# Ledger of designs, part 195: peptides against a protein of PDB entry 6FRK

Target 1, 411 residues: chain A of PDB entry 6FRK
Amino acid sequence: NEEVLNAMLKEVCTALLEADVNIKLVKQLRENVKSAIDLEEMASGLNKRKMIQHAVFKELVKLVDPGVKAWTPTKGKQNVIMFVGLQGSGKTTTCSKLAYYYQRKGWKTCLICADTFRAGAFDQLKQNATKARIPFYGSYTEMDPVIIASEGVEKFKNENFEIIIVDTSGRHKQEDSLFEEMLQVANAIQPDNIVYVMDASIGQACEAQAKAFKDKVDVASVIVTKLDGHAKGGGALSAVAATKSPIIFIGTGEHIDDFEPFKTQPFISKLLGMGDIEGLIDKVNELKLDDNEALIEKLKHGQFTLRDMYEQFQNIMKMGPFSQILGMIPGFGTDFMSKGNEQESMARLKKLMTIMDSMNDQELDSTDGAKVFSKQPGRIQRVARGSGVSTRDVQELLTQYTKFAQMVKKM

## One batch from the design tools (peptide; made by RFdiffusion4, then SolubleMPNN)

Design b2_p21_6_s1 (from b2_p21_6, 13 letters changed)
Fold by OpenDDE base, seed 5:
Formats: C-alpha cells, structure tokens, sequence
Structure b2_p21_6_s1 (fold): chain B 411 residues (1-411), chain A 21 residues (1-21)
C-alpha cells in the first residue's frame, strides 16, 4: 500500500511540476497529502486513485487560500487601486480589463497612466481606455509618476469616480529604483488596494518575482495573466504563497473580456487537468442560455436561419475565446485550438456579423437564406456595399451558413 | 471555415451535454 501511494504521489508531483507548481510547494504538498491519507481507508478497497486525487485537490485548495479576505471596492466611495508588476506581465492590459469589468458592473470607473518610463505607455492606455469608453488621465510631458498619479487621483476623486485604477511603470528587471518609485507613488496616492500582476508563463520564477514585490510594497491582491497559454497556472500558487494575498482575477487572453473573477475550485480542477465543469456551467449560465432553449428547439426541428447563426455568433462572442470554453470541458486538452487563430476567429466572427447587419429581415429569417441570395444576386451586391465588404466575402458567409444549415438538418 | 464549423458543432454539443446535466 505505501509503495502504491508513493508511486501515485510521484506521478501527481510530476504533473504538478509540469504545471509550473514550485518545487518547494510540490514537496510540501506531497508531505501533507501523505499525512492526510488514511492508509486504513486505502486498505478497505476504496478507489485509491480517487482518494489521492481528492487529498491532492484539498491541499491545492489550501495553497490558493492565503487565509485573507480579498479586498472589495465600497459602493459610493472613491476606491483607489494601484497596479504593480514587471514589464511584460500584462499589467497595463489588466488595468483596462479590471476597469472594464467594474464599468460593466455599473461602477463609475477611470484609468490613470503613471507609467512615465515606457515610451508610448500613455498612448497604449489611451487606446485601450477609448475602445472600452473608460475615462483616462495621463501626460505626454510630465515625467514624475508621483505627480501624474496624484493629479489624476485628485481629479477623479473630485469628479466622484468610484473606481480609480492607477497603472505604474513596469521595468524589465527587479530594480531597486522601480520599487522606490512604486513606494513613492503608493505613499502619495494612498491606495485602498495594491494589485500585483503576474505572468503565469514565467513558471518556476513566480515565487522569486512575487516575493520581491511583496517585500517592497504592500501587495494586497494578485492577478495572474496569460492563462490562455501552455502555462497551466501552477505559478499562481507561488504568487499566493509569497504574497500571502488572494488571487482576485485571472487574465485568460488578450481581449478586454478575457478576464474573470478567480474561483478556487475551477482553477484547481484545470490545474489537475480535470476540466472546469463549474466554470463552464457558470459561464454558460451567465450567457442566459434560457434564450437558447428556443434555439435548441429550432435546431431539433432542423430549422436554422441567418438570424439564428447571428445570435449564435453573439453568444460565442459573449462566451469569449472558444479555446477557454473547450479548455473547461473535461477531456478537451488545451492543445485542441492553436493560440494564433482565436483573435483572428473573433475578428472573423465580427466581420461576419457586420455582413449580416446589412441583411434585411426576409434574408435573415429565411429557412433557406442561401437560396434567397442565389435567386436574386442583386441582394449580395447590396449587402456587400452596405457592410463595406466584397461580394466574395458575402458569398463565403452564405457558403458557411449553407454548411451549418445542412449540419443542423442532419442533427 | 471548417474550423469555425467545428467550433460551432463543439459549442452545440457542449450545450447539449450541459442540458443533460
């Protein structure tokens, strides 16, 4: 029994190391799991594999729980949130994602660019903020991040903003000058929350990086980015252990919507390769799939219109990257969708929807939409002109629709 | 195109499996 336990624990430890879990945490977990397993219960013929998996899962859940309640913004107050992290961690993108998240929840949200070190930092923030319709502050001329942060925070406090997000300079290395600048900014603006942004793809370096930030600034929250990658997110455990701060959100791609509240159970399930059934169910429930009952009924009757396809593209766009949805389904490996095609696929879906926005109700609601266009080729030219695309792009869309409609008829 | 079709099939199948849960 002990040899079998040790063999199974070795496989689990190998899988956790391959998931970028820190070697020290894996060793501690192995000892904790070995101590938590009742060898007598294992002798009784219970499914030893399930018991070990449950014990491992339970210990991983404890590793992502710092025992500290996550900071939450107070409604009707001015909440200042300062972001810290290395350059390339996704910090600036994550500021925009968090601002957009709170804005969508009905918070009066703004962004401040206090990154004076990186050329074009303010332009990047301004572009992201403008796309999301988020108010922003920054300077092209002021080089002191303390002045920019202080003026921006004062401005937005006076305008009664509820969420004031401050993006700081991210340097390429853990430099003492960066940490002193972060401390000066933090002391000037007195943030209600300091968010450390960490790239999950740095693997075993997550501990040392997270510790270096926590030792210099009062990190109260962690956001882990680039979980759309080959990084299984094991570095997140190192960030929690080093910062003693909760993970509040995860970044799951490059899109502004590729951002979700951190959930412990789904994250650990994904880390173990068990899938994220709960996160899939929650994401599906957030889509109000009650509107899809009518669609599923139509699909069961072999009816599929261009409007039904448009509504499905809207649902896909609301769900976010399809790889994330597939990566939540047990047995669909992360490798099923090549990284490069997702943004291109979303841009393609948006283009297809823009073509359909130029169609009329007779075209959209026809059970044989392709035949409506084939009978009157002038419709293709009208739609192409209305959407600013080629007649070929409209024909490609109709070819796609025909393939889908034929597939639905075979279901 | 075949990837988008496959993705849509997989979404539909995933939704059908979720309805069975």
Amino acid sequence: as target 1 above (411 residues)
Amino acid sequence: LDEEIRNFELILKALEELEKL
Scores: peptide ipSAE 0.008, ipTM 0.308, DockQ to the pose 0.172; fails the geometry check
Fold by OpenDDE base, seed 4:
Structure b2_p21_6_s1 (fold): chain B 411 residues (1-411), chain A 21 residues (1-21)
Amino acid sequence: as target 1 above (411 residues)
Amino acid sequence: LDEEIRNFELILKALEELEKL
């Protein structure tokens, strides 16, 4: 029994090391799991595999919990959020993602570029901010990040911004000059939260990097980036352990919407290769499909309208990037949607919704919408003209609706 | 959970049919 336990723990430890979990944390986890498993309970015919998996899962959950409550912004207050991290961590992109996240939640959000070191940092931030319609501040002439950060924070405080995000300079290596600059910026702007941005793909270096930041600057939150790649996110555990700070968000791609609140259970499930069924359920639940009972009841009756399809497309659009949704499903690897396919799929959804926006209530609420259009072909031409599409595009939508309605009838 | 899974399977089937467009 102990040999079997040791063999299974060796496989788990190997998988965690292959997931970039720090060797010290893996060792500690192995010891904690061994201490948490009663070998006598394992003898009683309980599924040894399930018990070990549960013990491993429970200890991983503890490793992502720093025992510190995550900082949250206060509505109607001025919240200054300073970003820190190495160059290439995705820090600047993550600033824009976080700003966009809060803006979509109805926060008055702005961005400050205090990165004077990287050529084109301000242009990149300005481009991202402009695309997202986020107010921004920075300078092409001021070289002191402390001045830029201070002036930008003061400006946006005076304009009653609720979320003030400050992007700082990164370096390719840990340099004392970077930490001194970061400390000077932090002292000048007095941030309510300091966010360390970490690239998940740096593997075993995560601990040393995260520690170096925490030892110099009061990191209070972690954001992990590049969880869309080959990085299984084990470095995130190292960052939490080193910073004693919670992971608040994860970056799951290059798009501004490739950003989600961190959830412990889903993340650990994904790390173990169990898939993120819980995070998927939670994303579905966060969509507050409160009207889902009425939809489920209709679906139980084999009723599916163009309006019901439109609402489902709205829900899909609210779930965020399809790559994230698919990457939450066990067995759908990250390779299934090339980055090109997602933007195209979202554009296709928006096109389909625009076609449906040109439909009338009789067309949308018909349980046989395709038959309504087939009986009166003039409706197709009206909708096509109203939505600025071809009659073929409307016919393709109706064909897709028909396939969907047939699938619902088979459920 | 079964209803959430079914709704999710519908969304997945929607996505799969969208990928085929």
Scores: peptide ipSAE 0.014, ipTM 0.415, DockQ to the pose 0.023
Fold by OpenDDE base, seed 1:
Order: structure tokens, then C-alpha cells, then sequence
Structure b2_p21_6_s1 (fold): chain B 411 residues (1-411), chain A 21 residues (1-21)
């Protein structure tokens, strides 16, 4: 039993290391899991794999919990949020995402660009803010970030803004002068929250980076970026361990809405390849698919048309990046999360929709669409010509529709 | 919750069949 436990823990440890979890945290987790597993309960015929998975899940949840309550803004107050992080961490983009998040929640939100070091930082922030209709402040002539931050905070306080986000200069690990500048900015504006932005793709370097920031600045919150790529998110555990600060949000893509509140359980489920069923349900509910009730009622009656399939493809396309949706599904590997596979999957969906756009209402609304085409093969040739595809492509679509319609009839 | 689960199962089935293409 101990050999089997050690073998399974070795596989879990390998998977966590491949997920960019820090080796020290993986070692600690392994010992904690060993201490939490009763070997006598494992002898009683319980599914050893499920017990180990559950123990691993519980210990990962503890590693993501810093034991500190996340800061939340107070409604009707002026909340100053200062952003800090490395250059290329996605800090400036994340400032815009957070501002847009609060604006959509009905907060009076603004952005301040106190990055004087990077040429075009203010233009980039201005471009993002203008697209999102977020008020912004910055200077093309002032070179002191303390002056810009102070003036911007004062301006937006006087205008009764509730969320005042300050973007600072991005840093390289070795510039003590930049660390002093950040302390001067923090002392001048007295932020209610200091947010450290971390790139998840830096893997094992996350701990050392997060520690270097925490040792210089009182980081109170963490945002993890680039969780849409090859980064499996294990660096998030390193950030929490080093900063002793909660992760408050995650960046899940390049779009301004590719930003979500951090949820511990869904994140750990995704890290373990269990999927994010809750996040997918939440995302489906946020889409206000009012037509879902009508579809569900048809499905309860075992009715599924080519139009119903088309509407589902439109809904999938409205959910955003197809890779993100797939990465919420249990058993869909990280390889499906690659940008290449997303574009290919979206191109396949668009191709199928283009074929259906060449169908008539009788074909689309038939409760047995495949039988309509099988009875009159000339319809396949018409649809193929109308959509610019082969008759084989239309037959493949009809074969898929038939599989779906059979699944619906079994529900 | 049952409707949300059903919608989710439909999306899952849709995605599973798209992977097989």
C-alpha cells in the first residue's frame, strides 16, 4: 500500500511540476498528503485514486489560501489601487481590465498612468481607456511619476471617483532606483490596495519574483496574468506563498473582458485537469441565453433541429475564445488551449455555420433534418454549391447533426 | 440548476462532437 501511494504521489508531483508549481511547495504538499491519508482507510477498499485526488485537492486549496481576507473596495468611498509588477507582466493591460470590470459593475472608475520610464506607456493606457470609455490621467511632459500619481489621484478624488487605479513603471529585477520610485509613489498617494501583477508563464521564477516585490512593497493583493497560454497556473501558488497575499483576479486572454475574479476551487480543478464546471456554468449564465429555455423545452421533447444546432454554435462563439471554454471541460487537455487549435476550432465552427446558412427553413426547422436530405439528395448538392463546400462536407455535417439528435432523443 | 446542468451537458456534447471533426 505504501509503495502504491508513493507511486501515485510521484505521478501527482510530476504533474504539479509540469504545471509550474514550485518544487518546494510540491514537496510540502507531498508530505501533507502523506500525513492526511489514513493508510487503514485505504485498505478498506475505498477508491485509492479518488482519496489521493481529494487529499491533493484539499492541500492545493490550502496552498492558494494565504489565510488573509482579500481587500474589497468600499462603495461611495474613494478607493486608490496601486499596481506594481515586472515589465511584460501584463500590468498595464490588467489595470484596464480591472477598471473595466468595476465600471461594468457600476463603479465610478478611472485610470492614472504613472509610467514615465516606458516610451508610449501613456498612449497605450489612453488607447485602452478610450476604447472602454474609462476616464484617464497622465502626462506627456511630466517625468516624475510621484507628481503624476499625486495630481491624478487628487483630480479624481475631487471628481468623486470610487475606483482610482494607478499604473506604475514596470521593473527589471535589478533596478533599486525603480523600487525607490514605487515607494515614493506609494507614500505620496497612500493606496488602499497594492496589487502585484504576475505573469504565470515565468514558471519556477514566480516565487523569487513575488518575494522580491513583497520585500520592497506591502503587496496586499495578487493578479495572475497569461493563464490563456501554456502557463498551467502553478506559479499562482508560488505568488501566494511568497507574498502571503490573496489572488483577487486572473487574466485569461488578450481581450479587456478576459478577466475574472479568482475562485480557488475552480482554479485548482483546472490545475489538476478536472475542468472548471462552475466557471463554465457561470459563463453560460452570464451570456443571458434567453433562448435557452425554449431550446431546453424542445430538448425535453427530444426535438433537435439543424437551426437548434446553429444557435448552439452561435452561443459557443459568443462565449468568447473557444479554447477557454474547452479548458473548462473535464478531460480536455491543455493542448486544446493553444491559440492554433482555437483558431482552427473557430474556423471549423464557421465552416459548419456557412453550410447551414445555405440551407432553407424546411431543412433547418425539420425535426429529422438528416431524413430531409436523405430523401432528396439534390438538397445536399444545392447546399454544397451555395456554401462553396464539397458534398462530403455537407454529409459530414448531417452525420454530426444525426449524432446530436440521437443524443437529445436519449436525454 | 437542472436547466443550467442541461445547457452545460448540451454544450459539452457539442464540444465533444466538434473535437471529433
Amino acid sequence: as target 1 above (411 residues)
Amino acid sequence: LDEEIRNFELILKALEELEKL
Scores: peptide ipSAE 0.007, ipTM 0.402, DockQ to the pose 0.050
Fold by OpenDDE base, seed 3:
Structure b2_p21_6_s1 (fold): chain B 411 residues (1-411), chain A 21 residues (1-21)
Amino acid sequence: as target 1 above (411 residues)
Amino acid sequence: LDEEIRNFELILKALEELEKL
């Protein structure tokens, strides 16, 4: 039993290290899991693998919980949110994503560019803000970030903005001059929240970086970016441990909508390669797919029609970016759908739906739709003519439906 | 939930096979 436990813990520790989890945290987790597992309960014939996975999961959940409640903006108040982080962390893009998130929630939101160090910082913020229709402030001539931040905050306070986001200068390194500038800005504007933005792709450097920011400024929130790439997000655990601050949001791509509230359970599930099942369920539930229970019941009975497939294609198209959906499934790597293939995949789904739009109710509602077409080949020619496709395209759809319906029957 | 997840994984594998055509 102890040998099996040690072997499974070695695999988990290897996977966590490959996920950029800090080696100290992995060692501590291994010790905590060993102490939490009753070897006698493991002897009683319980699924040893499930027990170890549950213990590991529980300890990872504790690592992302700093024991501090996340700051939340107050409605009808002026909430000043200061962003801090290195260049290339996605800080400026994340400011725009957060502003857009609050704007879509009905908050009066604005952006301030206090980055005087990076050439074109204000132009980039202005472009992002203009695309999202978010009010912005900055200067092309003022070089003091304290003056820009103070004037911008005062302006938007006087205009009764509820969410005032201040983007600051990033550096390529943890330079004392950057930290002094951040402290001067923070003292001048007195932010209600300081958000540290971290790039998940920096791997083992996450701990040292997060600590350096927390030691200089009162970081109260963390945002993790680039979780759409090869970064497995283990650096987020290091950021929480170092800052003692909750992760509030994650960035999952380059689009302004590639931004979501942080959820502990889905994140840990994804980190373990279990997929984001809860985030998938939550996205499915957010779509108000009230009819999903009826479909799930049909699937449990091994019944699947062409109409059920059509409804699933509609649901998938409503779920938003396919790359995010596929990245929530266990065993689908982020590489499986390059962003370029998403439009092609959507076009393919629309083509398949257009073929099904030329089918009749008898064809769509048949529990053996492929057999309906095989018995009367003239139906294939009718559907092909109605949808403007080849008879081959209809046969390919029916072949895929048949494979799918056979898979559902084996469930 | 495990069955619902399996069902969804199967739907997505079938969609993946559809994308390979």
Scores: peptide ipSAE 0.018, ipTM 0.471, DockQ to the pose 0.047; fails the geometry check

Design b2_p21_6_s2 (from b2_p21_6, 15 letters changed)
Fold by OpenDDE base, seed 2:
Structure b2_p21_6_s2 (fold): chain B 411 residues (1-411), chain A 21 residues (1-21)
Amino acid sequence: as target 1 above (411 residues)
Amino acid sequence: LDNQVKLFEQILKAIEKLKEL
């Protein structure tokens, strides 16, 4: 029934608008989905909801693909990457994240600060670069960004660097003087790639900003930042549509490791609240959980100890921010962990681990740890004193362990 | 506390579903 299709498409369009997808793109997607759905195939008893969801997914994937191959650096060559974007977009932090990403992949990487407008720009870049052990260049006295960029690029070319990242000045607004400065820098250094950095939290303003940069500078790549916040990522679609340039990376937090290569399918799946199963698999595999085969064998046999729980808490702490892991699980919307709940959850997890650090091997390795403590209540008082917590906090840990052990027995 | 238990349940269920694929 056409009325049911129109009602479901209205809900999808509302959800996409609430995800900061531009209203023009949502209208075009609605028309494309209507044209792609054969109403006769919907009569054959196929799940109409799944068909509409698949059609929407396919059209969103097309909106994220500009039909242009992303630029990639060449090994053993000098690759100059120029960053452009507004002040507060996370541009300077993203330069450091990209440099660190390539350094970890075994590229000879460096950073240049050509931001002469912002007081303390060079100190911020120097601080980030020093923490990551990345070579850097900049000046405290030179006011011309063209001179700094040219000297820095020449220096690092002569030192045979493979990845040369140039951070430029940002402004609070679109200013003609900023675009002229960016063009002068681009002409002087002749970058192999120009990266536009966009803040996902600016919502519906993403298209107009991305277009203004593309109309002035030959943007070839996009990086989207602040996808850890309330930003549902719909602004990324607007940036691709406006720049006709691929998204190459996303920033997913404040840490230098909160940076990943852009994957179209996982991103669209997350935008639709379907979860990121591939990214969850990749994160679980990156943890080198070879030690998890033994745990998984124990879990299959319904065995779960306090030590197994401690090791799982260590693994969860190594996975990074809980909000990112949750956002990868199907059916966990972005709203499930407010930023306040994540720090509190990590602090609670650390408190539980500190309590377990005061347990002995007999308590940790018991297949019925709660029963060991129930038979000898003096153990609870020992652990409480050793960890500096109340006997109630130890009892709460044992209650949690018992809930997990019962769950593992039902699996 | 009930939210952390639910979280761990859902992570474990997600890991199990990944093994069935």
Scores: peptide ipSAE 0.000, ipTM 0.272, DockQ to the pose 0.151
Fold by OpenDDE base, seed 5:
Structure b2_p21_6_s2 (fold): chain B 411 residues (1-411), chain A 21 residues (1-21)
Amino acid sequence: as target 1 above (411 residues)
Amino acid sequence: LDNQVKLFEQILKAIEKLKEL
């Protein structure tokens, strides 16, 4: 029994190391799991594999829980959130994602660019903020991040903003000058929360980096980025252990919507390759896909219109990246969608929707939409002109629709 | 396209299975 346990624990430890879990944490987990397993229950013929998996799962859940309640903004107050992290961690993108998240929840949110070190930092923040319709502050001429942060925080406090996000300079390395600048900014603006942004793709370096930030600034929250990568997120455990701070959000891609509240159980299930059934259920419920009973009934009757396809593309766009949804389904590994195809697929869907926005109700609601366009080729030219696309792009859409409609008829 | 269609079918089938749970 002990040899079988040790062999199975060795496989689990190997899989956790391949998931970028820190070697020290994996060793500690192995000892904790070994001590938590009742060998007498293992003798009773219970599924030894399930018991070990459950013990491993329970210990991983404890590693992700620092025992500290996550900071949450207070409604009707001015909440200053300072971001810290290395250059290339996704910090600036994550500031915009968090601002957009709170804005979508009905918070009066703004962004401050206090990154004076990186050329084009303010332009990047301004572009992201403008796309999301988020108010922003920064300077092209002021080089002191303390002045910019202080002026921006004062301005947005006076304008009664509820969420004030401050992006700071990231450095390529842990430099003392970076930490001094972060401390000066933190002392000047007195943030309610300091968020450390960590790149999951740095693997075993996550612990040392997270510790170096926590030793210099009072990190209260962690955000883990680039979980759309080959990084299975094991570095997140190292960040929690080093900072003793909860993970509050995860970044799951490059899009502004590729950002979700951190959930412990789903994250650990995904890390173990068990899937995220709960996160899939929550995403399905957030989509109000119950309103798709009418669609499921239409599909059962072999009816599928261009409007039904448009509504499905809207639902897909609301669900976010397909890879994230697939990665929540048990047995669909992260490898099923090659990274490059997702933004291109979303841009393609948006282009297809823009073409359909130029169609009329007779074209959209026809049970044989492709035949309507084939009988009157002038409709293709009208739609192409209305949407600013080629007639070929409209024909490709109609070819796609025809494939879908034929598949629905076979259901 | 065939992959997107297959994916959409799989998502629909996953949603149907989730409604049965």
Scores: peptide ipSAE 0.006, ipTM 0.287, DockQ to the pose 0.137
Fold by OpenDDE base, seed 3:
Structure b2_p21_6_s2 (fold): chain B 411 residues (1-411), chain A 21 residues (1-21)
Amino acid sequence: as target 1 above (411 residues)
Amino acid sequence: LDNQVKLFEQILKAIEKLKEL
């Protein structure tokens, strides 16, 4: 039993190290998991794998919880949010994503570009802000980031903005001059929240980077970017451990809407390769798909109709980019649907829905839709003509439906 | 089509694994 436990813990430790979790955290987790597992309960026929997974999950959840409540903006107040992070961390893009998030929630939001170091920083921010219709401030002539930040914050305070986001300069490396500049800006504008932006793809460098920022400025929140890439997100644990600050949001792509509130359990599930099932459930619940309970009940009873499949395709289309949904499924790496394959996948779903739009209620609501078509082949020709597709396309849809209905009957 | 079937088989297998959690 102890040999099996040690073998499974070795696989878990390897997977966590390959997920960019810091080696010290992995060692501590291994010891905590060993101490939490009752070897006598494992002898009594409990699923040893499930126990180890649960113990690992519980210890990872504790690593993501800094024991500090996340800062939240106050409605009707002026909330100054300062962003800090290295160049290439996605900081500037993340400022725009956060501004757009709050604007969509009905907050009076603005952006300030206090990056005087990077040529074209203000043009990039202006371009992003203009596309999102977010008010912005910056200078082409002022070189002091303290002056720009102070003037911009004062302007937007006087205009009664509720969310005032300040983007600061980044450097390619941790430099004392960068930290001095950040401290001067923070002292001048007195931010209500300092957000550290970290690139998840930097792997084992996450701890040292996050610590260097926290040692110089009072980081109160973390945002992790590039979780749509090969980065398994283990660096996020290192950032929380180093900053003692909660992750508030994650960046999941290049688009302004590829941004979501951080949820602990979904993130840990994804890190373990268990998929973002809670994020899928929550995204499904946020869509107020009242029909989900009825579908779950039908699925529990092994019932699945062509209409149920149509409604699922509608739900998938409402959930937004199919890439985000796939990234929530266990064992789907982000590489399996490049952005080019997403449009093709959505076009395929639309084609399948168009075929089903040419079906009648008897065909759609049959618990054995394939048998309805097999008994009367003239239905296939009718649906094919009605939807402008080949009889082969309709037969392929029915073959897929049959495979799904057979799987649901086995569930 | 085989990729969509595989995708949905994997979604259903993921949902099945969820019922076991």
Scores: peptide ipSAE 0.006, ipTM 0.284, DockQ to the pose 0.131
Fold by OpenDDE base, seed 1:
Structure b2_p21_6_s2 (fold): chain B 411 residues (1-411), chain A 21 residues (1-21)
Amino acid sequence: as target 1 above (411 residues)
Amino acid sequence: LDNQVKLFEQILKAIEKLKEL
């Protein structure tokens, strides 16, 4: 039994290392999981795999929880949020995403560009802010980031802004001059929150980077970016461990909407390849799929039509990037979140919908749509011709519909 | 196609779990 446990823990440790979890955290987790597993309960015929998975899940949840409550802005107050991080971390993009997130929630939000080091930093922020209709401040002539940050904060305080986001200069390396500049800006504007932005794709370097920022600047919050890429999110654990600060948001793509509040349990579930069923549920509920009750009632009766499938494909298309939905699905790894797979998946859905657009109401509303087509094969040829596809493509759609309708009948 | 089947199966399972909450 102990050999089997050690073998399973070795596989889990390998998977966590492949997910960019820091080797020290993986070792500590292995010891904590070993101490939490009752070997006597393993002898009693409990599903050893489920027990180990649950113990690993609990210990990962503890590693992501710094035991510190995340800072939250106060409504009707002036909340100054300073962003810090290396160049290429996605800091400037994340400032715009956070501003847009609060603006969509009805907060009076603005952006300040205090990056005087990077040529075109202000133009980039201005372009992003203008597209999102977010008020912005910056200078083309002032070279002191302290002056720009102070003037911008004062201006937006006087205009009664509730969320004042300050983007600072990044550097390619940890330079003392960067930390001095960040401290001068922080002392001048007195931020209510300092947000460290970290790129998850740097893998094992996450701990050392996050520690170097925390040792110089009073980081109170972490945002992890590029979780849509090859980064499996293990760097997030390293950031929390090093900063002792909560992750407040994650960046999940290049779009301004590819930004979500950090949820510990869904994130750990996704990291373990268990999917994010809770986030999928929340996202399905946020869509106000007015027909969810009607669909649920039809599904309770074992009824599923080609029209019901069409409506579900429309709903999936409304859920936003298909990559985000796939990434919520157990066993769909980060490889399905690639832009190529999303566009291909959306193109496939749109192709299936185009085939169904060539069907008539009798075909769409039949409780046995596949049988309607099997009884009259000329319908397949009509639909194929109407949608500009092969008869094989229509047969593949009907085969899928049959799989779904059989599943619904078993529910 | 099999991925869309699995997606829809999981959306349905998520909707079922919403009824249990």
Scores: peptide ipSAE 0.006, ipTM 0.271, DockQ to the pose 0.102

